# Peptides against a protein of PDB entry 7BDX, part 204

Target 1, 212 residues: chain A of PDB entry 7BDX
Amino acid sequence: EMGAAACTLLWGVSSSEEVVKAILGGDKALKFFSITGQTMESFVKSLDGDVQELDSDESQFVFALAGIVTNVAAIACGREFLVNSSRVLLDTILQLLGDLKPGQCTKLKVLMLMSLYNVSINLKGLKYISESPGFIPLLWWLLSDPDAEVCLHVLRLVQSVVLEPEVFSKSASEFRSSLPLQRILAMSKSRNPRLQTAAQELLEDLRTLEHN

## One batch from the design tools (peptide; made by RFdiffusion4, then SolubleMPNN)

Design b2_p21_4_s4 (from b2_p21_4, 11 letters changed)
Fold by OpenDDE base, seed 5:
Structure b2_p21_4_s4 (fold): chain B 212 residues (1-212), chain C 212 residues (1-212), chain A 21 residues (1-21)
Amino acid sequence: as target 1 above (212 residues)
Amino acid sequence: as target 1 above (212 residues)
Amino acid sequence: SMIEENLRLTEEIGAEMVSAR
């Protein structure tokens, strides 16, 4: 309970750039983000395939941790810190996104995907994430989720890869050979306007790359 | 472990006035400080008279909580919040300072005394603390501590009471009848220069009040 | 800003979690 409350407050205040700088400027940041990855991993392992009660203190605690990572990654110095000093946390987030089943822990997946997207704003971060083993299969696994918000954030991350020629060129062959085009096309017809727009824009970006 | 790390970071960033305002501006602050008191109480109850290993995650967690309260109390809006909306926490801190034996949990006592001193900067806070049952006996109990830093912060809190005529006049009879003058006089001869100065200043303040 | 959008989204997620209690 107290840990969840403290993490929730830290999450709320981490919305400030000055707070993120203060978090990262201390000698405790490395330890915090190391333990964050371990805590998130332990939580996902505890789910045993069951939908843990989304309203538990443990769930709130892990959501707050994922929220803190997302807010840190939203700032340039935070991205630099994560890519230079917390790569194990990024690896853990990628692993956990693979370990979670479609429809499982939707809110956590959204926060983790948002954190990866924020990291991907930095070219070094995008390179690191996209060069991770199984990254392309992971994107398609995540895109099979029934949740529109999960799918939206996957499409945003895919778009970040596609829009960076240096990154996309390395993965282009695997990407084209495995692309779930029918799934993306179905999303472009979604009743969710955000998902519809993101899928449509990605399809346009992909068409532009085929003509070049 | 993760809770302690989160609280430690929150403690560090709470040194900023803007962070304290952000903590208090949310709907989570009341819950956080309610649970803080309960957590500190549970920790002190778990000590069973033993010196718990000062370096435990639990100790670090409670130190961070006490540090957060101290930093919140250092700011005007934080004092207003504590005195208006978290009186139970102040009551808990006073209780825990009474429950801890001389030489027990020195660092925690220092942080709690610092928080009470910070609250006492506000006249409403000083009134609230000083009107608590057993406050004067508690000051003398705490002043019996062998630790110079505990004694220093007790003397500072005593000085805050003595320097406020409206507060001191209500307690003056009990204060004068129970004053451990020999103990304060011994502290004025301490090799610790901070304790020596604080004791000497308090003795001067007390002499001034006897002549008025 | 991305921070503001992340805040909004995290507050929405947090609010949904609180509303689910």
Scores: peptide ipSAE 0.024, ipTM 0.776, DockQ to the pose 0.174
Fold by OpenDDE base, seed 4:
Structure b2_p21_4_s4 (fold): chain B 212 residues (1-212), chain C 212 residues (1-212), chain A 21 residues (1-21)
Amino acid sequence: as target 1 above (212 residues)
Amino acid sequence: as target 1 above (212 residues)
Amino acid sequence: SMIEENLRLTEEIGAEMVSAR
């Protein structure tokens, strides 16, 4: 209980840029983010079958950790830190997103996807994530999620790849050959306005790339 | 390990007034400080005999918690919160300071005493602490500690009582009858300059009260 | 900004998780 409470408070205060800088400015940041990845991994591995996120201290703790990572990644120095000094954590997040089934641990997926999207704002971060083994199949796996918020954050991450020619060119062939176009088209007709907009914008970006 | 790491980061960032306000501005502050007291109590109760603070994640976790309380108490709104909404925590800190033997858990004692001193900056906090059952005997118990830093923070807390006539008048008889004058005089001759100064200042304050 | 929105969303998600208890 205490760990979850402390981590939740740390998550709450991490919404400030100054707090992110304070987290990273200490000598403890490396250890913290190393253990973060391990903790998230152990949690996901403890999930049996179709068991959703239990309303548990452990779940809350993992959510808070994912929230902290997201908030750190929202800041320029935080992205630099993650990509330079916490690559194992990014690899862990990618792995965990692959390990989770569609519809499983939706809130955790959203937070992890938000963190990856934030990392993708930095070209170095985007390169790192997009060059991860199985990244493109992972995107499509995640787009099969029934949750609109999961799908939204996947589309945003895909858009980050598509909008960066230096990154997209490396994967363009695989991307085009495996693109779940019908799924994205279905999302562009979603009743969820955020998902609808994200899917429409991505389709426009993809059309622009076909004409260039 | 993760709990200790998270709590240590929270402690580090809590050195900022804005972070203290953020901690307290959330709906989670009450629960956090409630569990804080329980966690500190369970730790102290787990100490067998003359066992010092083990270099453990649990010890580090408790230190971080005590540090957070200290930093919260350093801020005006934090003192108000502790005195209004976390009295049980203050009572727990007083209890734990009484349960610990001289020389035992020195670092934890220092942090807890610092928190009480910070609370004592507020008249309402000072009144609350000083009206706690056995407060004066507790001060003398703590002054028997061989650690100069423990003794320093005890003397500072005693000074807060002595400098407030409204508080001192309530306990003046008990205070005068039980004052370990020889111990304080010995501290005024300490080679530790901070302890020496604090003891000298307190002796001057006490002399002034005898003449008024 | 997208950064500000992401920070807000993480706070909101965190708030929702706590309120669900």
Scores: peptide ipSAE 0.022, ipTM 0.786, DockQ to the pose 0.242
Fold by OpenDDE base, seed 3:
Structure b2_p21_4_s4 (fold): chain B 212 residues (1-212), chain C 212 residues (1-212), chain A 21 residues (1-21)
Amino acid sequence: as target 1 above (212 residues)
Amino acid sequence: as target 1 above (212 residues)
Amino acid sequence: SMIEENLRLTEEIGAEMVSAR
């Protein structure tokens, strides 16, 4: 209980840039983010196909950790830190997103996807993530999720890749050959307006790239 | 490990007034400080006369919690919050300071004493603390500690009481009758310059009150 | 800003999870 409460407060205050700077300015940041990855991994391994108890202290704790990573990644210095000093955590997030089944731990997936998206704002971060083994298959795996928010954040991450020519060119062949076009088209007709818009924009961006 | 790391980071960032405001501005503050008191109490009860493993995760966690309380109490709005909404935590701190033996958990005692001192900057807080049952005996119990830093922070808290006429007048009889004058005089000759100064100042303040 | 929106979304997700209890 107390750990989850402390981590939840740390998550809440990490919405401030000054707090992110304070976290990163200390000598504890490296250790914290190292243990964060390990803790998240241990949690996901413990699920063993079981239904997430959303209200468990463990779930709340891991949720808050993912939230902290997301908020840190929202800040320029935080992205720089993650890209330079916490690559193991990024690798862990990518792994966990692959390990989680469709419909499993939806809110955690969303936070992890948001963290990756935030990291992708840094070109160095985008390069690192996109060059990860199995990244493209992972995107399509995640896009099979029944949850609209998961799919939305996958589409946002895909868009970050597509909009960066240096990154997209390296994976363009694999991307085009495996593109779940019918799935994206279905999302462009979603009743969820955010998902609908994101899918439409991505389809437009993809069409623009076919003409170039 | 992770809980201690998260709490340590929260402690570090709580040195900022903006972070304290962020902690208190959320709906999680009441719960957090409630659980904080319970956690600290559980830790002290678990010691059962054993030597504190200073490097244990549990010790670090509780140390960080006490640090957070101290930092919150250093801020005006934090003092107001503690005095108005977290009196149970203040009661817990007073209790724990009584339960700990001389020389036991020195660093924790220092943080708890610092938190009480910070609360005492608010007249309402000083009144609340000083009107607690057994407060004066508790001060003398704590002043028997062999640690100079513990004694220093006790003297600072005593000084806060002595310098407030409305508070001191209520307890003046008990205070005078139980005053460990020889102990304070010994501290005024300490090789520790901070302790020496604090004891000298307190002796001067006490002498001034005898003439009024 | 994108930063503010990302922060807001993170908080909202957290709030939803707490409310689901």
Scores: peptide ipSAE 0.023, ipTM 0.775, DockQ to the pose 0.213
Fold by OpenDDE base, seed 2:
Structure b2_p21_4_s4 (fold): chain B 212 residues (1-212), chain C 212 residues (1-212), chain A 21 residues (1-21)
Amino acid sequence: as target 1 above (212 residues)
Amino acid sequence: as target 1 above (212 residues)
Amino acid sequence: SMIEENLRLTEEIGAEMVSAR
């Protein structure tokens, strides 16, 4: 309980750029983010057996960790730190997104996807994530999620890949061959306005790339 | 481990006034400080049996908690919060200072004493602490500590009481009757310069009160 | 620099800050 409370407060204050700088300026950041990955992994692995209640202290703790990573990645120096010094954490997030079934741990997926999106703002981060083994099939696996928010954040991450020629060119053949176009078209007709807009924008971006 | 790491980071960032305001401006502050007291109490109670290594994650966690309380109390709005909304935590700190033996958990005692000293900057806080049952004998119990840093912070807290006429007048008879004058005189001759100075200043303050 | 590029990109596409709920 106390750990979850402390981590939740840390998440809350990490919404400040100055706090992110303070976190990273300390000598404890490396260890913290290393343990973060391990803790998140342990939590996800525990879900295969015991139905952990979504409202548990453990769930709250993991949500706070994912939130902290997201807030760190929202700042330029935070992205630099993650991409340079915490690549294992990025690998863990990608792995966990693959290990979770459609509809499983939706909120955690959203937070993890948001963190990856923020990392993708850094070209070095985008390169690292997109060149990770199985990244493209992972995106499609995540787009099979029944949750509109998960799908929204996947589409935003896909858009980050599509909008960067240097990254897209490396994976263009695989991307085009495996693109779940029917799924994205269905999302462009969603009743969820954010999902609808994101799907429409992505379809427009893809059309622009086909005509060039 | 993860909880201790998160709490340590929270302690580090709580050195900022803006972070203290952010902690207190949230809806989680009350619960956090409530659990803080319980956690510190549980730790101190565990020391009667198993020799917990001072370098344990649990010790680090409790030190971080005490550090957070100290940093919160260093800010005016933080003092106001503690005195208005977390009195039970102040009671717990006073209790734990009484439960710990001389020479036991010196670092924790110092942090807790620093928090109480910071609270004493608020007249309402000083009144609350000084009117707590057994406060005066607690000060003398703590002055029996072999550690110079513990004694220093006790003397500073005693000075806060002596320098406030409205508080001192309420307890003047008990204070004068139980004052460990020989102990304070011995401290005024300490090889520790900070302890020596604090003891000398307190003796001067006491002399000034006797001549009025 | 990469920092300057990241700042520009952050302004262009926006990064997400999330609050504890």
Scores: peptide ipSAE 0.020, ipTM 0.784, DockQ to the pose 0.054

Design b2_p21_5_s1 (from b2_p21_5, 15 letters changed)
Fold by OpenDDE base, seed 2:
Structure b2_p21_5_s1 (fold): chain B 212 residues (1-212), chain C 212 residues (1-212), chain A 21 residues (1-21)
Amino acid sequence: as target 1 above (212 residues)
Amino acid sequence: as target 1 above (212 residues)
Amino acid sequence: SEGAREAAELGLAAAQETELR
């Protein structure tokens, strides 16, 4: 209980750029983010048996951890730190997104996807994530999720790849050959306005790339 | 491990007044400080058996909690919050200081005494603490500790009482009758300059009060 | 280019916070 409470408060205050700088400026940051990845991994591995209630202290703790990572990635120095000094955490997030079933731990998926998106704002981060083995199949697998927020953040991450010519060119063949076009077209007709817009914009970006 | 790490980071960032304001401005502050007291109490109650290593994750977690309380009490709005909304925590700290044996959990004692001292800067806080049942006997018991830092912070708390006429007048009879004068005189000869100075100043303050 | 990407989002969506237990 207390661990989850403390971590939740740390998550809340990590919305401040100055707090993120303070976290990263300390000698404990590396160890903290290492343990973060391990803790998130341990949680996901524990799910295969008990339907751990989404509202458990353990779940809240892991949500707070994922939220902290997202908030760190929201600022330039945080992105630099993650891509230079905490790549194992990025690998863990990618792995966990692959380990979770569609519809499973939706809130955690959203936070993890947000963290990856934020990291992808840094070109070095985008390169690192997109060059991860199985990245494109992972995106399409995640896009099969019934949750609109999961799908939204997947589309945003896909857009980050598509909008970077250097990154897109390396994966363009695989991307085009495996693109779940019918699924994205269905999302462009979603009643969720954010999902609808994101799908439409991505389709427009893809059309523009085919004509160039 | 992760809980202690997160709480330690929260402790570190709580040195910022803005972070303290953010913690207190949330809807979670009351519950957090309630659980804080319970967690500290649970830790102290667990000590009667195993010499828990001072370096355990549990110890580190409790140190961080006590540190957070101290940092909250270091600012005016934090003191106001503690004295108005978290009195149970203050009672818990006083109780725990009474439950710990001389030489036991020195670091925790120091942090708890620092928190009480910070609270005592607020006149309402000083009144609340000093009017606690057994407060004066507790001070003398704590002053019997072999640790110079414990004794230093006890002397500072005693000085806070002595320097406030309204508070001192209510306890002056009990204070004078139970004053461990020989112990304080011995501290005024300490090789520790901070302890020496604090003891000398307190003796001067007491002499001034006897002549007025 | 990095400038063509949307700004980063904070992970503190109101819907993501739960009460302390």
Scores: peptide ipSAE 0.051, ipTM 0.804, DockQ to the pose 0.058; fails the geometry check
Fold by OpenDDE base, seed 4:
Structure b2_p21_5_s1 (fold): chain B 212 residues (1-212), chain C 212 residues (1-212), chain A 21 residues (1-21)
Amino acid sequence: as target 1 above (212 residues)
Amino acid sequence: as target 1 above (212 residues)
Amino acid sequence: SEGAREAAELGLAAAQETELR
């Protein structure tokens, strides 16, 4: 309980860039993010079945950790730190997203996807995550989720890849051959406005790339 | 381990007034400080003997909690919050300081004493803590500690009482009758410069009060 | 280019703060 409470407070205050800088400026940052990855991994491995006890202290703790990572990745220096010094955490997040089933741990998936998206704003981060083994299959796996918010953040991450020619060119063949076009088209007709817009924009970006 | 790491980071960033305001502005503050008291109490009750495993995760966690309370109490709005809304925590800190033996858990004592001192900067806080049952005996109990830093922070807390006539007048008789004058005099000859100065200043303040 | 990407988003700390029991 206390750990979850403390971590939740840290999550809340980490929404400030100054707090992120303070976290990263300390000598504890490396260890903290290393343990974060381990903790998140242990949690996901402990999940029996598709039902998460969302109200458990452990769940709240892991949500807070994922939130902190997201907030750190929202800042340029945080992205640089994660990509340079906490790659294991990024690899862990990618792995955990693969280990989770469609519909499982939606809130955690959203936070992890948000963190990866934030990392992807940095070209170095985008390169790193997109070159991870199984990245493209992972995107499609995640895009099969019934949750609109999960799908939204997957589409945003896909768009980060598509909008960067240097990155997209490396995976263009695999991307085109495996693209779940019908699923994305269905999302462009979603009743969720954000999902609808994201899917439409991605389809437009993809069309533009086919004509170039 | 992760809880201690998160709490330590929260402690570090709570050195900022803006972070303290953010902590207190959230709906989690009351619960957090309530659980803090319980956690600290549980830790102190678990101590078997005079030796603390200072390197344990639990020890680090409790140190971080005490540090957070100290940093919150360093800010005016934090003092007001603690005195108005987290009195149980203050009572717990006072109790725990009484439960610890001289020489036991020095670092924790210092942090707790620092928090009480910070609270004592506010007249309302000073009134509250000084009117707590057994407060004066507790000060003398703590002043018997062999650690110079513990004694320093006790003397600073005593000075807060002495310098506030409205507070001191209520306890002046008990204070004068139980004052460990020889111990304070010995501290005024300490090789520790901070302890020496604090003891000298307190003795000067006490002399001034006897002449008035 | 980085300029063509959406701005970074903060984690929804406030929305989940209500769930800490």
Scores: peptide ipSAE 0.055, ipTM 0.806, DockQ to the pose 0.060; fails the geometry check
Fold by OpenDDE base, seed 3:
Structure b2_p21_5_s1 (fold): chain B 212 residues (1-212), chain C 212 residues (1-212), chain A 21 residues (1-21)
Amino acid sequence: as target 1 above (212 residues)
Amino acid sequence: as target 1 above (212 residues)
Amino acid sequence: SEGAREAAELGLAAAQETELR
């Protein structure tokens, strides 16, 4: 209870750039993010058999952790820190996104995807994530999620790859061959306006790349 | 482990006034400080039989909580919040300071005393604390501590009472009758310069009050 | 380029998504 509460407050205050700088400026940042990854991993591994009580203290704790990572990644120095000093955490997030089934832990999945998107703003971060083993299959796995918010954040991450020629060129063949075009087209007709727009924009970006 | 780490980071960042404002501005502040008090109480109650592993995650967690309270009380709006909305926490801190034996949990005791001192800067806070049942006996109990830092912070709190005529007038009789003058005189000769100075200043303040 | 990507977003609001426990 108290741990989740403290972590939740830390999540809330981490919305401030100055707080992120303070977190990172301390000598404990590396250890904190290491333990964060382990904690998130342990949580996801614990889900395999049990009806996840989304309201459990453990769930709340992990949500807060994922939120903190996202908020840290929202800041330039935070992205740099994660990419340079906490790659294991990024690896963990990628792994956990793969381990989760469609519709499983939707809120956590959204936060993890947001963190990856934020990291992707740093070109070095985008390179790191996109060069991860199974990255493209992972994107398509995640795009099969029934949740519109999950799919939205997947599309945003896909767009980050597509909009960076240096990254996209390395994966263009695999990307084109495995692209779930029908799924993206379906999303472009979504009743969710954010998802609809994101899918339309991505389709436009992809069309532009085919003509070049 | 992770809870203690998160709480420790929250403690660190709570050194900022803006972070304190953010903590207090949230809808979760009241609940957080309520749980904080309960957690601290549970910890102290657990000590009665066991050699406290000062390095335990639980100990670190409670130290961080006490640190957060201290940092919140260091800010004007934080003092106001504690005095108006979290009196139970103040009551808990006073109780726990009484429950702890001399030399027991020194670091925690220091943090709790610091929090009370910070609260005492608010006249309303000082009134609340000083009007608590057994407050004066508690001060003398704490002044029996072998730790110089504990004694220092006790003397500072005593000085806060002495320097406020409106508060001191209510307790002056009990204060004078129970004052461990020999102990304070011994502290005025301490090899610890901070303790020595605090004891000397308090003795001067007390002498001034006897002549008025 | 970094400038071609959208601005970073904060995580979900802690107050909306989590309860103190």
Scores: peptide ipSAE 0.055, ipTM 0.804, DockQ to the pose 0.073; fails the geometry check
Fold by OpenDDE base, seed 1:
Structure b2_p21_5_s1 (fold): chain B 212 residues (1-212), chain C 212 residues (1-212), chain A 21 residues (1-21)
Amino acid sequence: as target 1 above (212 residues)
Amino acid sequence: as target 1 above (212 residues)
Amino acid sequence: SEGAREAAELGLAAAQETELR
């Protein structure tokens, strides 16, 4: 209980750039983010059996951790720190996104996807995550989720890859051959306006790439 | 482990006034400080048996909690919050200071005493803690500690009472009759310069009060 | 380019009115 409360407060205050700088300026940041990855991994591995109530202290604790990582990645120095010093955490997030089933831990998936998107704002971060083994298959696996918010954040991450020619050129063949075009077309007709817009923009970007 | 790491980071960032305002501006502050008191109480109650290694994750977690309370009390809005909305936590700190034996949990005692001293900067806070049942006996109990840093922070709290006539007048009879004058005189000859100075200043303040 | 991508988003710290247990 107390750990979850403290972590939730830390998540709230980490929305400030100055707080992120304070977290990263200390000698404790490396250990914190290392344990963060391990804690998230332990939680996901425990899900194979008991439906942990989404509102349990344990789930809220892990959500707060994922939120902290997202907020750190929202700032330039935080992105640099994650990509330079916490690559194991990024690898863990990619792994956990693959391990979670469609419809499982939706809120956690959204936060993890948001953190990866924030990391992808930096070219170094985008290169690192896109060059991870199985990255393209992982995107399509995640896009098969029934949740509109998960799909939205997957499309945003896909768009970050498509908008960077230096990154897209390396995976273009695999990307084009495996693209779930019919799924994206279906999303462009969604009743969710954010998902609809994201799918339409991605389709426009993809059309531009076919003509170049 | 993860809870202790998160709490330690929260302690570090709570040294900022803006972070304290962010903690208190949220809807989660009341619950956090309530659970803080309970967690500290549970820790102290567990000490009757196993010498919890001072460096255990549990002890570090409780130290971080006490540090957060101290940092909140260091700011005007934090003092107001503690005195108005978290009186149970202040009562818990006073109780735990009475329950701990001389030489037991020295670092925790110091942090708790620092938090009470910070609260005492506000007249409302000083009134509240000084009017607590057994406050004067508690001060003398704490002053019997063999640790110079504990004694230093006790003397600072005693001085806060002595320097406020409105507060001191209410307890003056009990204070004068129970004052461990020989102990304070011994501290004025300490090799610890901070303890020596605090004891000398208090003795001067007490002499001034005897002549008025 | 970095300029063509959307700005970073904060994690939904405010929306989880999860009862701090």
Scores: peptide ipSAE 0.055, ipTM 0.804, DockQ to the pose 0.060; fails the geometry check

